# Peptides against a protein of PDB entry 5T59: the designs that were tried, part 56

Target 1, 112 residues: chain A of PDB entry 5T59
Amino acid sequence: TTPTMQSTSLLTEHLGYPPISLVDDIINAVNEIMYKCTNAMEKYLMQRNIIGKKDFSDEIKIGTAKLESLLENSVDKNFDKLELYVLRNILSIPSDLLEENRFRLLHHEKLV
Target 2, 90 residues: chain B of PDB entry 5T59
Amino acid sequence: EHIRFQRLVQVCNKALEESIRKLQSWEKIHECFPNYGQTREGIENLTVCQQQVIKLWSNLSRVEFDAIFHERSIEEKLNQLDDLINKARS

## One batch from the design tools (peptide; aimed at target 1 N78)

Design b2_p27_6_s2 (made by RFdiffusion4, then SolubleMPNN; from b2_p27_6, 10 letters changed)
Fold by OpenDDE base, seed 2:
Structure b2_p27_6_s2 (fold): chain B 112 residues (1-112), chain C 90 residues (1-90), chain A 27 residues (1-27)
Amino acid sequence: as target 1 above (112 residues)
Amino acid sequence: as target 2 above (90 residues)
Amino acid sequence: EEEKKEEEERKKEVEELRKLQEEVLAL
């Protein structure tokens, strides 16, 4: 079930920000972390690129890039699922409450 | 009574866990470094690298996600949402 | 003795990677 405009508006009022903003923060964070991890891995291995007088720099670069791609794909897949789940099941308002009474309750809580 | 924040944490952890799963496979790591991984030193380096990167992934994600949750006051907001819903149904 | 040597080498490698990780964290 896709969130309604009404739900989004009510949640935005409640949260102080649109629900999607939270998801965006999470996704941006994991992307940053991902590249930090792969960068660290590449640098570590590149500092150890010569073994037995053989230079493995090219292989390391290619290999790390492959791992990064694998991680990127997995992150995209799993956090797309996360986005859908969060917006539909966590940051959601039950349909039976998507009426004037829900809105009034929100205002009531703010006034109390 | 308060369940939404717990679910958020669980889903985040699941996404993180599933995302790093392939890097947890030694076979996958080794496949990316076929010649490098044929050397003793290469294997050692890859092993350490794999282990520490996974740790880095875990640590960074924990710190950053906690920061996000705090900045967005999401636990409080989700608890309040639960309360509002429960109140409306009472 | 050989195991000890290997252990020491692993420790060094772990430490080096740790330093690198800290550097990354500082970015």
Scores: peptide ipSAE 0.203, ipTM 0.872, DockQ to the pose 0.015
OpenDDE base, seeds 1, 3, 4, 5: peptide ipSAE 0.200, 0.189, 0.129, 0.201; ipTM 0.872, 0.869, 0.863, 0.872

Design b2_p27_6_s3 (made by RFdiffusion4, then SolubleMPNN; from b2_p27_6, 9 letters changed)
Fold by OpenDDE base, seed 5:
Structure b2_p27_6_s3 (fold): chain B 112 residues (1-112), chain C 90 residues (1-90), chain A 27 residues (1-27)
Amino acid sequence: as target 1 above (112 residues)
Amino acid sequence: as target 2 above (90 residues)
Amino acid sequence: KEEEEEEKERKEEVKEIRKLVAEVEAL
């Protein structure tokens, strides 16, 4: 079920915030975590950049950047799927609840 | 019957697991460090690094997502939504 | 290529949903 103005409004009233806000929180969090992970990896390896009198700093920087790119692409893909699923199937209101009588029920439950 | 919050947790976990899948591959890791990974010490460092990153990913995501769910009271709200839907269909 | 097309479609769907939500929030 694709979100509508009516369903979004009702859910916003129910949640106390727009449904998209939850998704945004999740996405922002995973992005932050992603870069923390990549940064930690780079720092760890850069502290161990010299092996056998060879300096691998350049390779480490390039390698970690590649891993970051792979992770970014995967995060983007999977959390786009998540966003669609959440908004269509979790934070959604069945058609029967969008009828006038059911609308009243939602308001009644909120006020009582 | 409450199902929405369970589904939310499931899809979040799935997204997190699928996102980190490439980093769980030693082959992918080694491909990014072809010369570094030809040394004994390099392999050891990469192994530890891989393990630490995966652990960090898992731990941070759990903590942060739980915090979000709590701050948004999403379990309660989704349970209420389930109840409303079930009530409407009864 | 098939996967790329699916990804493009998914991105468009996300975009459309966000546009709709943004319109609601602007009201």
Scores: peptide ipSAE 0.500, ipTM 0.940, DockQ to the pose 0.817
OpenDDE base, seeds 1, 2, 3, 4: peptide ipSAE 0.459, 0.401, 0.351, 0.487; ipTM 0.937, 0.931, 0.919, 0.939

Design b2_p27_6_s4 (made by RFdiffusion4, then SolubleMPNN; from b2_p27_6, 10 letters changed)
Fold by OpenDDE base, seed 3:
Structure b2_p27_6_s4 (fold): chain B 112 residues (1-112), chain C 90 residues (1-90), chain A 27 residues (1-27)
Amino acid sequence: as target 1 above (112 residues)
Amino acid sequence: as target 2 above (90 residues)
Amino acid sequence: SKEEEEEEKRKKEVEKIRELVEEVLKK
């Protein structure tokens, strides 16, 4: 099921931040890691760009760019799925807790 | 009883594993460097590079994700959420 | 601040990992 405004508000109160903020942190982190990895690969290979009498600098730059694109596509796909799953199945409140009595219980727990 | 944080860790690990899968393919790596990979030294360099990038991916993700989980207190918060749900259903 | 200290520690950990990887790559 799709998260409701009510569930988002309750979870924000419980977490101290909006649920989407956690997902954003995760996605931002993996993107940073991704570029660090591809940059490291490029630097490593560029230090070894000459084999024999041939300079492979251009091929290395193109090749690492292709790998980066491949990784970007995979990250986007898999972490979009992650976002959907986390927001719907992990950071979610069952419908029975969205009723008035359950809402009061959550407020009571916060006040105690 | 506490299941949400475990699921979070599982889905994160799955996303990380699936994301790096293509780089784990030697064929994919070699295709990106067709001429470089025809040399002995090139093959050696690509092999080492591939292995270490995968390790870097794994290690960096572990450190960064653990930091996020700690900063967001997500294990505690998810456990509390599980407890609240269980209490409401009892 | 405590937050700054934690961030610095995290950065140091990441740097150590990178250094280890670089050392392995040199072998």
Scores: peptide ipSAE 0.160, ipTM 0.872, DockQ to the pose 0.015
OpenDDE base, seeds 1, 2, 4, 5: peptide ipSAE 0.091, 0.092, 0.111, 0.021; ipTM 0.855, 0.855, 0.858, 0.823; seed 5 fails the geometry check

Design b2_p27_7 (made by RFdiffusion4)
Pose (drawn by RFdiffusion4):
Structure b2_p27_7 (pose): chain A 112 residues (1-112), chain B 90 residues (1-90), chain P 27 residues (1-27)
Amino acid sequence: as target 1 above (112 residues)
Amino acid sequence: as target 2 above (90 residues)
Amino acid sequence: DEAEEEAEELNEELLEEAEEEIEEREE
């Protein structure tokens, strides 16, 4: 289903937070991990940048950064689909409920 | 009957697996370090990275998401939503 | 073997930091 304002309004009430807030926590979280991993990888190699008698510091900075940017694209790509797949299929509303009052059951839930 | 939350787990894991796939390929890893990877020690060091970074990627994301799913009770809100639409359709 | 051990220790320290941060947020 395509998202609507009633679903956003109703789901915000059922959840206690807008449906997108959960998606923010996820995108924001994986990004932090992405950088945490690359930074950890660069330092592992920088203290191993000299093999034999040659210094590969330059190659490592370029390599670690060249990898980081490829995840920035792939992650932004795969988590936008998640941002879409979730708001359409998981935090989703059928027609059975907004055609004939979903308000009854949510109000009914909070009370009885 | 409780089907929506398991989906949330499936879609998260699905996004993560695709997010890291290019790093599971030794080829693309060596492309970023062509000269460094032509040394024995370089090959050994790069192997230690991709295998550890992948494990770190999997673990950090696994722990946080399980935590995020807890702080927002999403498993329950969705189980309440799944079994609630059924009561409505009935 | 030594490099694998150092990388495992580093990963463990980073996981411990992340667990501590999650515990603080839950508190």

Design b2_p27_7_s1 (made by RFdiffusion4, then SolubleMPNN; from b2_p27_7, 13 letters changed)
Fold by OpenDDE base, seed 1:
Structure b2_p27_7_s1 (fold): chain B 112 residues (1-112), chain C 90 residues (1-90), chain A 27 residues (1-27)
Amino acid sequence: as target 1 above (112 residues)
Amino acid sequence: as target 2 above (90 residues)
Amino acid sequence: SKLKEEAEKENEEILKEKKEEIEKRKK
């Protein structure tokens, strides 16, 4: 199930930030890394674009773009799964603790 | 006892590994450069490029994710969460 | 090989820059 408002509030208090913020950091980071990798690949090959008498610059640009697209699709798919898993199974509060008395207990423990 | 942070690391590593899987395929790389890859020199360049980009992916993700985890104090917070849950159930 | 060495150097430079960025972000 999707995280509840209560769970989000309690976790935000515990973490000092909303749980989704961590996921956002991770996703933003991997996206940046992805483009750094594809850019590095393109630059490396473009420095070696001429073999014999033939210039492969156009093929390199197109090929690198294709690889980038493949990587983008894979990143999107896998990190969407990661987001769901993290929010549901890692940054989550068991249902038995999502009761009024338990909320007070968790809050009390933080204040002490 | 402490399980949540370990799970976080595991799922991050899995996502990273699965994301780079297609680039680990020589066939996929070659398909993107069909004419370039028909030359000896092109094959050599692509081979080195493939190996290095995978290493770069791994290295960049490692240092960045470690930094994020530290900045968010997530190991400590998840351990505390485990402890709170275990204590509440005792 | 020379090719591998060149690629590794570029990799190291990018990684170095990332580490520097991280250090700046912590400040």
Scores: peptide ipSAE 0.600, ipTM 0.943, DockQ to the pose 0.885
OpenDDE base, seeds 2, 3, 4, 5: peptide ipSAE 0.594, 0.593, 0.596, 0.597; ipTM 0.943, 0.943, 0.943, 0.943

Design b2_p27_7_s2 (made by RFdiffusion4, then SolubleMPNN; from b2_p27_7, 14 letters changed)
Fold by OpenDDE base, seed 1:
Structure b2_p27_7_s2 (fold): chain B 112 residues (1-112), chain C 90 residues (1-90), chain A 27 residues (1-27)
Amino acid sequence: as target 1 above (112 residues)
Amino acid sequence: as target 2 above (90 residues)
Amino acid sequence: SKLKEEAEKENKEILEERKKEIAERKK
């Protein structure tokens, strides 16, 4: 289920940042990594673009772009799942702790 | 006792592994370079390229995610969260 | 393989560069 506002507030207080910020960092990182990988691949192949007397530069550029798109789609799919899982199951507070008495306990632990 | 950080690492690894799955397919690689991959030298280049990009993916992911986890102190925070939950349930 | 060695070298360079960037960010 979707995290509650209360859960988000408590976790933000605990973490020092909103839970979504961690996910954003992860997603931004993987996007950057993806770019680095595809760029490296293109550069590597472009240095080897001529086989015999034939120049494959155009095919390499197109092919690398296709691979990037393929990877991007996969990243989007899998890290969307990751986002949901992390926010719902890892960066979450059980319902029993969201009760008033438990909420007070959390504040008490922080202040002591 | 401490399970949340372990789960975070696991799901991150899974997402990374599943994301790179298509690049691990030689067929997918070859499809993107149909003529280049018909040459012996091209096949060799693509093979090495495929291996290196997968390695780079793995290495960069490890470095970047570790940096994020450290900067966010997420292991400590998740362990504390586990402890709080366990204490509350006692 | 010379080809593999060259690729590995490039990979290491990219990785080390990124590590340096991250290290600077942590300062």
Scores: peptide ipSAE 0.295, ipTM 0.910, DockQ to the pose 0.807
OpenDDE base, seeds 2, 3, 4, 5: peptide ipSAE 0.186, 0.178, 0.287, 0.197; ipTM 0.882, 0.881, 0.909, 0.881

Design b2_p27_7_s3 (made by RFdiffusion4, then SolubleMPNN; from b2_p27_7, 12 letters changed)
Fold by OpenDDE base, seed 3:
Structure b2_p27_7_s3 (fold): chain B 112 residues (1-112), chain C 90 residues (1-90), chain A 27 residues (1-27)
Amino acid sequence: as target 1 above (112 residues)
Amino acid sequence: as target 2 above (90 residues)
Amino acid sequence: SELEKEAEEKNEEILKERKEEIAKRKA
């Protein structure tokens, strides 16, 4: 079920923040982690760029960039799915609770 | 009774696992370093590098996601949401 | 964490395979 404006408002009141904010935090975190990982990989290999008499610096830079691209694509795909699932199935309110009387009940529970 | 937070953890773990899948493939790693990986030392370096990246990915993800969940009080909030829904249906 | 354990298990398998490959090349 697609989130409604009413659902978003109720969840925002319940959470103290919009549901999308949680997803944004998660996505921002994984992106930061991703670049830390690729940066660490490049640095590690660049410290070991010479084998024998050959300098592999260019290959390392290109190769690490390719791995970063692969990881970026995978992260984007999988966390887009995560976003949809979280907002639709986890941070969601069943339709039977979106009626006027149920809305008042949720508000009352917060006040008590 | 409380299921939403468990689901959140599960889908986060799944997304993280699927995202790192390509880096867990030696073939993919080697493909990115075709000449470097033809040397003995290169293979050794790539092996250690792969190990370190996977560990770094797992450790950082655990720490950062736990921090987010704590800061957002999401376990408590999702449990409360489950309780509200169950109460309304009882 | 479960993710960390799974990742570690897969990593150990990869490392084992690489070590075996290296050993074969040295022989």
Scores: peptide ipSAE 0.107, ipTM 0.865, DockQ to the pose 0.024
OpenDDE base, seeds 1, 2, 4, 5: peptide ipSAE 0.101, 0.071, 0.099, 0.105; ipTM 0.861, 0.861, 0.860, 0.862

Design b2_p27_7_s4 (made by RFdiffusion4, then SolubleMPNN; from b2_p27_7, 13 letters changed)
Fold by OpenDDE base, seed 5:
Structure b2_p27_7_s4 (fold): chain B 112 residues (1-112), chain C 90 residues (1-90), chain A 27 residues (1-27)
Amino acid sequence: as target 1 above (112 residues)
Amino acid sequence: as target 2 above (90 residues)
Amino acid sequence: SKLEKEAEEENKKILEERKKEIEERRK
């Protein structure tokens, strides 16, 4: 189930930031890592683009682009799953704590 | 007692591992460089490239995610959340 | 191997650069 507005508000108060912000950081990070990896591959191979009398520069560029695409698809799939899991199961408040009497506990901890 | 942060780490690791799975396949790597990979030297270069990119992936992810977790104080916050939940149920 | 060492060194540079960037961000 999608987190409620109430849950999001309470977690935002607790965390000091919206829960989605953590996920965004993670996703942004992995995307950056992904491109750093593919760039490193391309550069490494481009430094070794000539074998014998053949220049494989074009093949290297195309090949690394293909690998990047594969990685992008996999990252997208797996981190979408991660996002759902984190927001639903980790950064979540059980329904029994969403009662009025349980709100006091959360607020009390903040005030003390 | 504290379980949420552990789960966060686990799910992150799983996502990272699953994401790099295709690059761990030599066949997939070779398919992207069909002519280059037909040369001895090309195979050697691709082999090293594959190994190093996987290591880079692992190392960068560790550094980046640890930094995020620290900056967001997420372990502490999740532990506190666990404590609050446990206390409420006591 | 020689190739592995070169590649490892390159990765090390990338990693160290990123670590520095992170450290600078924290300051």
Scores: peptide ipSAE 0.441, ipTM 0.931, DockQ to the pose 0.778
OpenDDE base, seeds 1, 2, 3, 4: peptide ipSAE 0.440, 0.279, 0.431, 0.427; ipTM 0.931, 0.903, 0.930, 0.930

Design b2_p27_8 (made by RFdiffusion4)
Pose (drawn by RFdiffusion4):
Structure b2_p27_8 (pose): chain A 112 residues (1-112), chain B 90 residues (1-90), chain P 27 residues (1-27)
Amino acid sequence: as target 1 above (112 residues)
Amino acid sequence: as target 2 above (90 residues)
Amino acid sequence: AAEEEKAEELEEEKEEAEEELEEFEEA
């Protein structure tokens, strides 16, 4: 289903937070991990940048950064689909409820 | 009958697996370090990275998401939503 | 009580993962 304002309004009430807030926590979280991994990988190699008698410090900075940017694209790509797949299929509303009052059952839930 | 939350887990894991796939390929890893990877020690060091980074990637994301799912009680809110739409359709 | 135990287990696993990350940077 396509998201609507009633679903956003109702789901915000059922969840206690807008449906997008959960998606923010996910995207924000994985980005932090992405950089934490690349930074960890660069330092592992920088203290191993000299093999034999040659110094590969330049190649490592370029390589670690060249990898980081490829995840920035792939992650942004794959988590936007998640942002979409979730708001359309998981935090989703059918027609059965907004055609004939979903308000009854949510109000009914909070009380009885 | 409780089907929506398991989806949330499936879709998160699906996004992560596709997010890291290019790093599971030794080829693309070596492409970023062509000269460094032509040394024995370089090959050994790069192997230690991709295998550890993947494990770190999997672990950090597994722990946080399980935590985010807890702080927002999403498993329950969705289980309440799944079994609630059924009561409505009935 | 089960929710508190689960939260503590997740915090331990987070600390362990962070330690593994630090050990990787040090190694």

Design b2_p27_8_s1 (made by RFdiffusion4, then SolubleMPNN; from b2_p27_8, 13 letters changed)
Fold by OpenDDE base, seed 5:
Structure b2_p27_8_s1 (fold): chain B 112 residues (1-112), chain C 90 residues (1-90), chain A 27 residues (1-27)
Amino acid sequence: as target 1 above (112 residues)
Amino acid sequence: as target 2 above (90 residues)
Amino acid sequence: SESEKKRKELEEEREKALKELEDFEKS
């Protein structure tokens, strides 16, 4: 079920990049977005930190950090699953195509 | 005949949806701001934050993932992969 | 090229989304 070296090589040749690179791009993107969102939220709330002459700055900072952690954990969990699924089921070559005769087919299509 | 790219989009959307699900809970938001959320203005501000974060999460992820898919030519490559597999099995 | 056009469109959408983020942050 784990991608073989042969599969990785063939897919790298086909894609022009290693399969993991796509996953890395996706994961890096979502992480960046996550931090952008939580940072924006903190800034928004920090502009509204005084209510009834009470300063909630500390609570806002702690609260946004908690939300960030919550989101971070969820992102890690779900995109780890995504990584496994993509590499196993999407960016994969069926075993029957890894046989000698089918292996040549992939190379042939590239050259023709 | 072309199924891999569709699956990629599906699993990406699923991961994004599952990741933001807890922030869709008002209770979870309020728990992070127990005193702030007891004020009228605080509730209003947190409501805006929840709404905006979810919206921004969706919009930013969509445009970024589409950009990645384009730069990696992944739809074309996955379609070609499907075709190769189908051809090999025919 | 079509690819270049698509890239430009995606960049514009990205800038739009980032602007929304900035607007929220500063609102």
Scores: peptide ipSAE 0.677, ipTM 0.950, DockQ to the pose 0.880
OpenDDE base, seeds 1, 2, 3, 4: peptide ipSAE 0.676, 0.676, 0.672, 0.676; ipTM 0.950, 0.950, 0.950, 0.950

Design b2_p27_8_s2 (made by RFdiffusion4, then SolubleMPNN; from b2_p27_8, 12 letters changed)
Fold by OpenDDE base, seed 4:
Order: sequence, then C-alpha cells, then structure tokens
Structure b2_p27_8_s2 (fold): chain B 112 residues (1-112), chain C 90 residues (1-90), chain A 27 residues (1-27)
Amino acid sequence: as target 1 above (112 residues)
Amino acid sequence: as target 2 above (90 residues)
Amino acid sequence: SASEEKKKELEKKREEALKELEDFEKS
C-alpha cells in the first residue's frame, strides 16, 4: 500500500527524519559510487589507450560512457523498486497502529 | 521478532547485486569496446576493469550503506518499530 | 562513545575502500 500522510508523520516523529530521507541517502550514495567506478575505469583504460600503434582513446571514452549508461539504467530501475519496497513494507505503519487509540500509543511510547 | 532491519539490508544487497549484473557479463563489457577488445592487451585490460569495478562496487557500497544506517540509527529505530507493532497486535 | 567509535571505524573503512579505488585508477 502507498504510505499515508499519517504514516509519514508518525514515522517522521519516530525516526527523527522523514522516511524518504533514508531512501534519498541510499540512492545518492549508490549513484556516487556508480560514477566513481566508471570514472576509475575510464582513467585506467585511458592509461592504456594505445595498443601497438593504434590509439583507442575515442573508443574507450565511448565505451565507458555506454557502460555508465547501462549501469545508470540498472541502478535507476532497481533502486526505484527498492524505494517502493522500503517505503511500503519497511518504513510503514500497519493500519492497526493508524487507528485513533493506536496513534496515541505510538506517540505516548516515544515520550515515555 | 525484529525483521524490518534485516529486510532493509536484504533489499539493499539485492538492489546492488541486480544493478551490477550486466557488468558481470563479459559479453556486455566487450560490446562496449568492440575493437579494443579484439586485441590481446585490450582483453586483458578489460578483464582487470571488470573484476576491479565489481569488487569496488561491492566494497564501496557496503561501507557507504553501513555509514548511512549508522547515521540514521535505522537498526534501532526499526527494531523499536517492530516492537511497537508487536505490542499493538498483542 | 560507542556511537562515535563506530563512526570512526566506518570512516576508516571508507578511507580504505576509496584508496582501493584510487589505486585501481592509477595502476
């Protein structure tokens, strides 16, 4: 199920930050890592751009960009799924706790 | 009892593994470097790249995610959430 | 504190991982 405003509010209170913030951190981190890896690969290959008497610099640049694109697409796809799963199934509050009395319980437990 | 944090770790690992899957394919790597990969030295260099990138991907992601989880105190918070839910249902 | 100690440990691991990355690209 899609997170409700009520759920988000309660979780924000519980976590000390909005649930989406955790997901954002994860996604930002993986994207940074992705570009670090592809950049490192390009640098490694560019140091080895000449084989025999042929310069492969252009192919290396294009090829690395293609790999980066492939990785970008895969990261986007898989971490979009992750986002949905986390927000719906991990950082979620069951309907039982969204009832009036249970809502108060969650708030009370935090204060105790 | 405490299941949410475990699931978080699992889903993160799965996403990371699935994301790097295409780079684990030598064919995909070679397709990006069709002429370079026709040379012996090119193949060797690409092989090193493939291995290193996969390794670095795994290591860096593990470290960064652990840092995030710590900074967000997510294990503790998710455990507490599990406890609250269990109490509510008891 | 335990939390600070863990943070330091994680930072160390991060530095090591980044060094591996640097070593690769410069090798």
Scores: peptide ipSAE 0.687, ipTM 0.951, DockQ to the pose 0.906
OpenDDE base, seeds 1, 2, 3, 5: peptide ipSAE 0.686, 0.687, 0.684, 0.685; ipTM 0.950, 0.951, 0.951, 0.951

Design b2_p27_8_s3 (made by RFdiffusion4, then SolubleMPNN; from b2_p27_8, 14 letters changed)
Fold by OpenDDE base, seed 2:
Structure b2_p27_8_s3 (fold): chain B 112 residues (1-112), chain C 90 residues (1-90), chain A 27 residues (1-27)
Amino acid sequence: as target 1 above (112 residues)
Amino acid sequence: as target 2 above (90 residues)
Amino acid sequence: SEREKLEKELKEKREEALKELEEFEKK
């Protein structure tokens, strides 16, 4: 289920930041790591681009780009799933706590 | 009693594992370098790349995610959330 | 504090991991 505005507000108060911010940090981090890895691979191979008097520079560039795209697509897919799961199942407040009589629970606990 | 942070770690690990899965396939790597991979040296170089990328992927992700979790105090916050929920239901 | 110690540890681990990355690309 999609998080409610009420849930987001309560969690933001509890966390000190919006729940989506955590997910954004995770996704940004993995993307950075992804590009670091593929870039490093390209550099490594480009230092070894000549084999048997044949220059494979073009193939290396194209090949690494293909691998990057492959990884990028997989990252996007899997971390989109992660985002949904985290926001729906981890950073979530059960419906019973979102009832009117329980709305102030998190706020109350913070003040006590 | 505390389950949310454990779940967070689990789903992060799963996402990382699933993301790198295709790169764990030598066939997929070789397909990207059809001629380069037909040479002995090319195969050796690609093998090193595959091994290193997977290793670096895992290690870098671990340290970065741990840093994020620390900066966001997410374990503590999720534990507190679990406690609040459990308390409300008691 | 424990938090400060952990921050330092995490920083060191990150630096080490990045160093490994650099070593790979420069081989």
Scores: peptide ipSAE 0.635, ipTM 0.947, DockQ to the pose 0.920
OpenDDE base, seeds 1, 3, 4, 5: peptide ipSAE 0.632, 0.628, 0.633, 0.633; ipTM 0.947, 0.947, 0.947, 0.947

Design b2_p27_8_s4 (made by RFdiffusion4, then SolubleMPNN; from b2_p27_8, 15 letters changed)
Fold by OpenDDE base, seed 2:
Structure b2_p27_8_s4 (fold): chain B 112 residues (1-112), chain C 90 residues (1-90), chain A 27 residues (1-27)
Amino acid sequence: as target 1 above (112 residues)
Amino acid sequence: as target 2 above (90 residues)
Amino acid sequence: SSREKFEKELEEKRKKAEEELKKFEKE
C-alpha cells in the first residue's frame, strides 16, 4: 500500500524528518560505497596493468566499468525494493491509527 | 513487540547481500576481463579484487548504515512507533 | 555517555574501514 499524505505528515512529525529522508541517506551511502569499491579496484589493477609485456590498461578500464555498471544496476534494483518496503511496511501507520479518533494519538503523545 | 527496527536492519542487509551477489561470481568477474583473466597473474589479481571488494563492501556499508541509524535515531523512533501502534490497538 | 562512546567507536570503525580501502588501492 502506498503511504498516504497523512501517514507522511504524522511520521515526519514523529521522526523529525520525512520518512524518505532515511531512505535517501541509505541509498546515498551505498552508492558512495559502491563507487569507492570499484574505484579502488581499478586503481589496484591499473598498478598491475602490464603482464608478460602486454599492457592491459584498456581492458582493465573497460572491465572495471562493466563491473561498476553491473553493481550499479543491482544496487538500483535492490534498493528500490528496499525503499518501497521501508516506506510501506516499516515507516507506515496502520489504517486504524489514521482514523479521525486515533489520528491525534501521535500528536497527543508528543505533547505529553 | 518491537519489530520495525529489526525489519529495517534485515531488509538493509538483504539489499546489500543481493547487490553484491553478482560480484561473488567469479564467472561474472572473469567475463569482464577475458584476456587479462587468461594470465596467471591476472587471475591472481582479480581474485584479490573480488575478495577485497566484497570485504570492503560489507565493512563500509555496516559502518555507514549504523551511522545513519544513529544520526536518525531510527531505532528509538521505530520502537516508539511500535509502542504507539500497540497502545492504540489495546 | 553511552552516546558519546558509541560515536567514538563508530568513528574508529569508519576510520579503520577507510584505511582498509586505502590499503587495498595502494597495495
Scores: peptide ipSAE 0.600, ipTM 0.946, DockQ to the pose 0.933
OpenDDE base, seeds 1, 3, 4, 5: peptide ipSAE 0.594, 0.590, 0.596, 0.594; ipTM 0.946, 0.945, 0.945, 0.945

## One batch from the design tools (peptide; aimed at target 1 V23 I27 K77 R88)

Design b2_p28_1 (made by RFdiffusion4)
Pose (drawn by RFdiffusion4):
Structure b2_p28_1 (pose): chain A 112 residues (1-112), chain B 90 residues (1-90), chain P 28 residues (1-28)
Amino acid sequence: as target 1 above (112 residues)
Amino acid sequence: as target 2 above (90 residues)
Amino acid sequence: SEELREAYKAGDLERYNELAEEIEEENE
């Protein structure tokens, strides 16, 4: 289903937070991990940048950064689909409820 | 009957697996370090990275998301939502 | 990506659907 304002309004009430807030926590979380991994990888190699008698510091900075940017694209790509797949299929509303009052059951839930 | 939350787990894992796939390929890893990878120690060091980074990627994301799913009680909110739409359709 | 989030938070669902279609096309 396509998201609507009633679903955003109703789901915000059921959840206690807007549906997008969960998606923010995920995207923001994976990004932090992405950089945490690349930074950890660069330091592992920088203290191993000299093999034999040659110094590969330059190659490592370029390689670690060249990898980081490829995840920035792939992650931004794959988690936007998640941002979409979730708001359409998971935090989703059918027609059975907004055509004939979903308000009854949510109000009914919070009380009885 | 409780089907929506398991989906949330499936879709999160699905996004992560696709997010890291290019790093599972030794080729693309070596492409970023062509000269460094032509040394024996370089090959050994790069192997230690991709295998550990992937493990770190999987572990950090696993722990946080399980935590996020807890702080927002999403498993329950969705289970309440799944079994609630059924009561409505009935 | 930021615009998609902003459009959704602002409640502009027509803009959100346009941006979502553009993202789907780019990913094809």

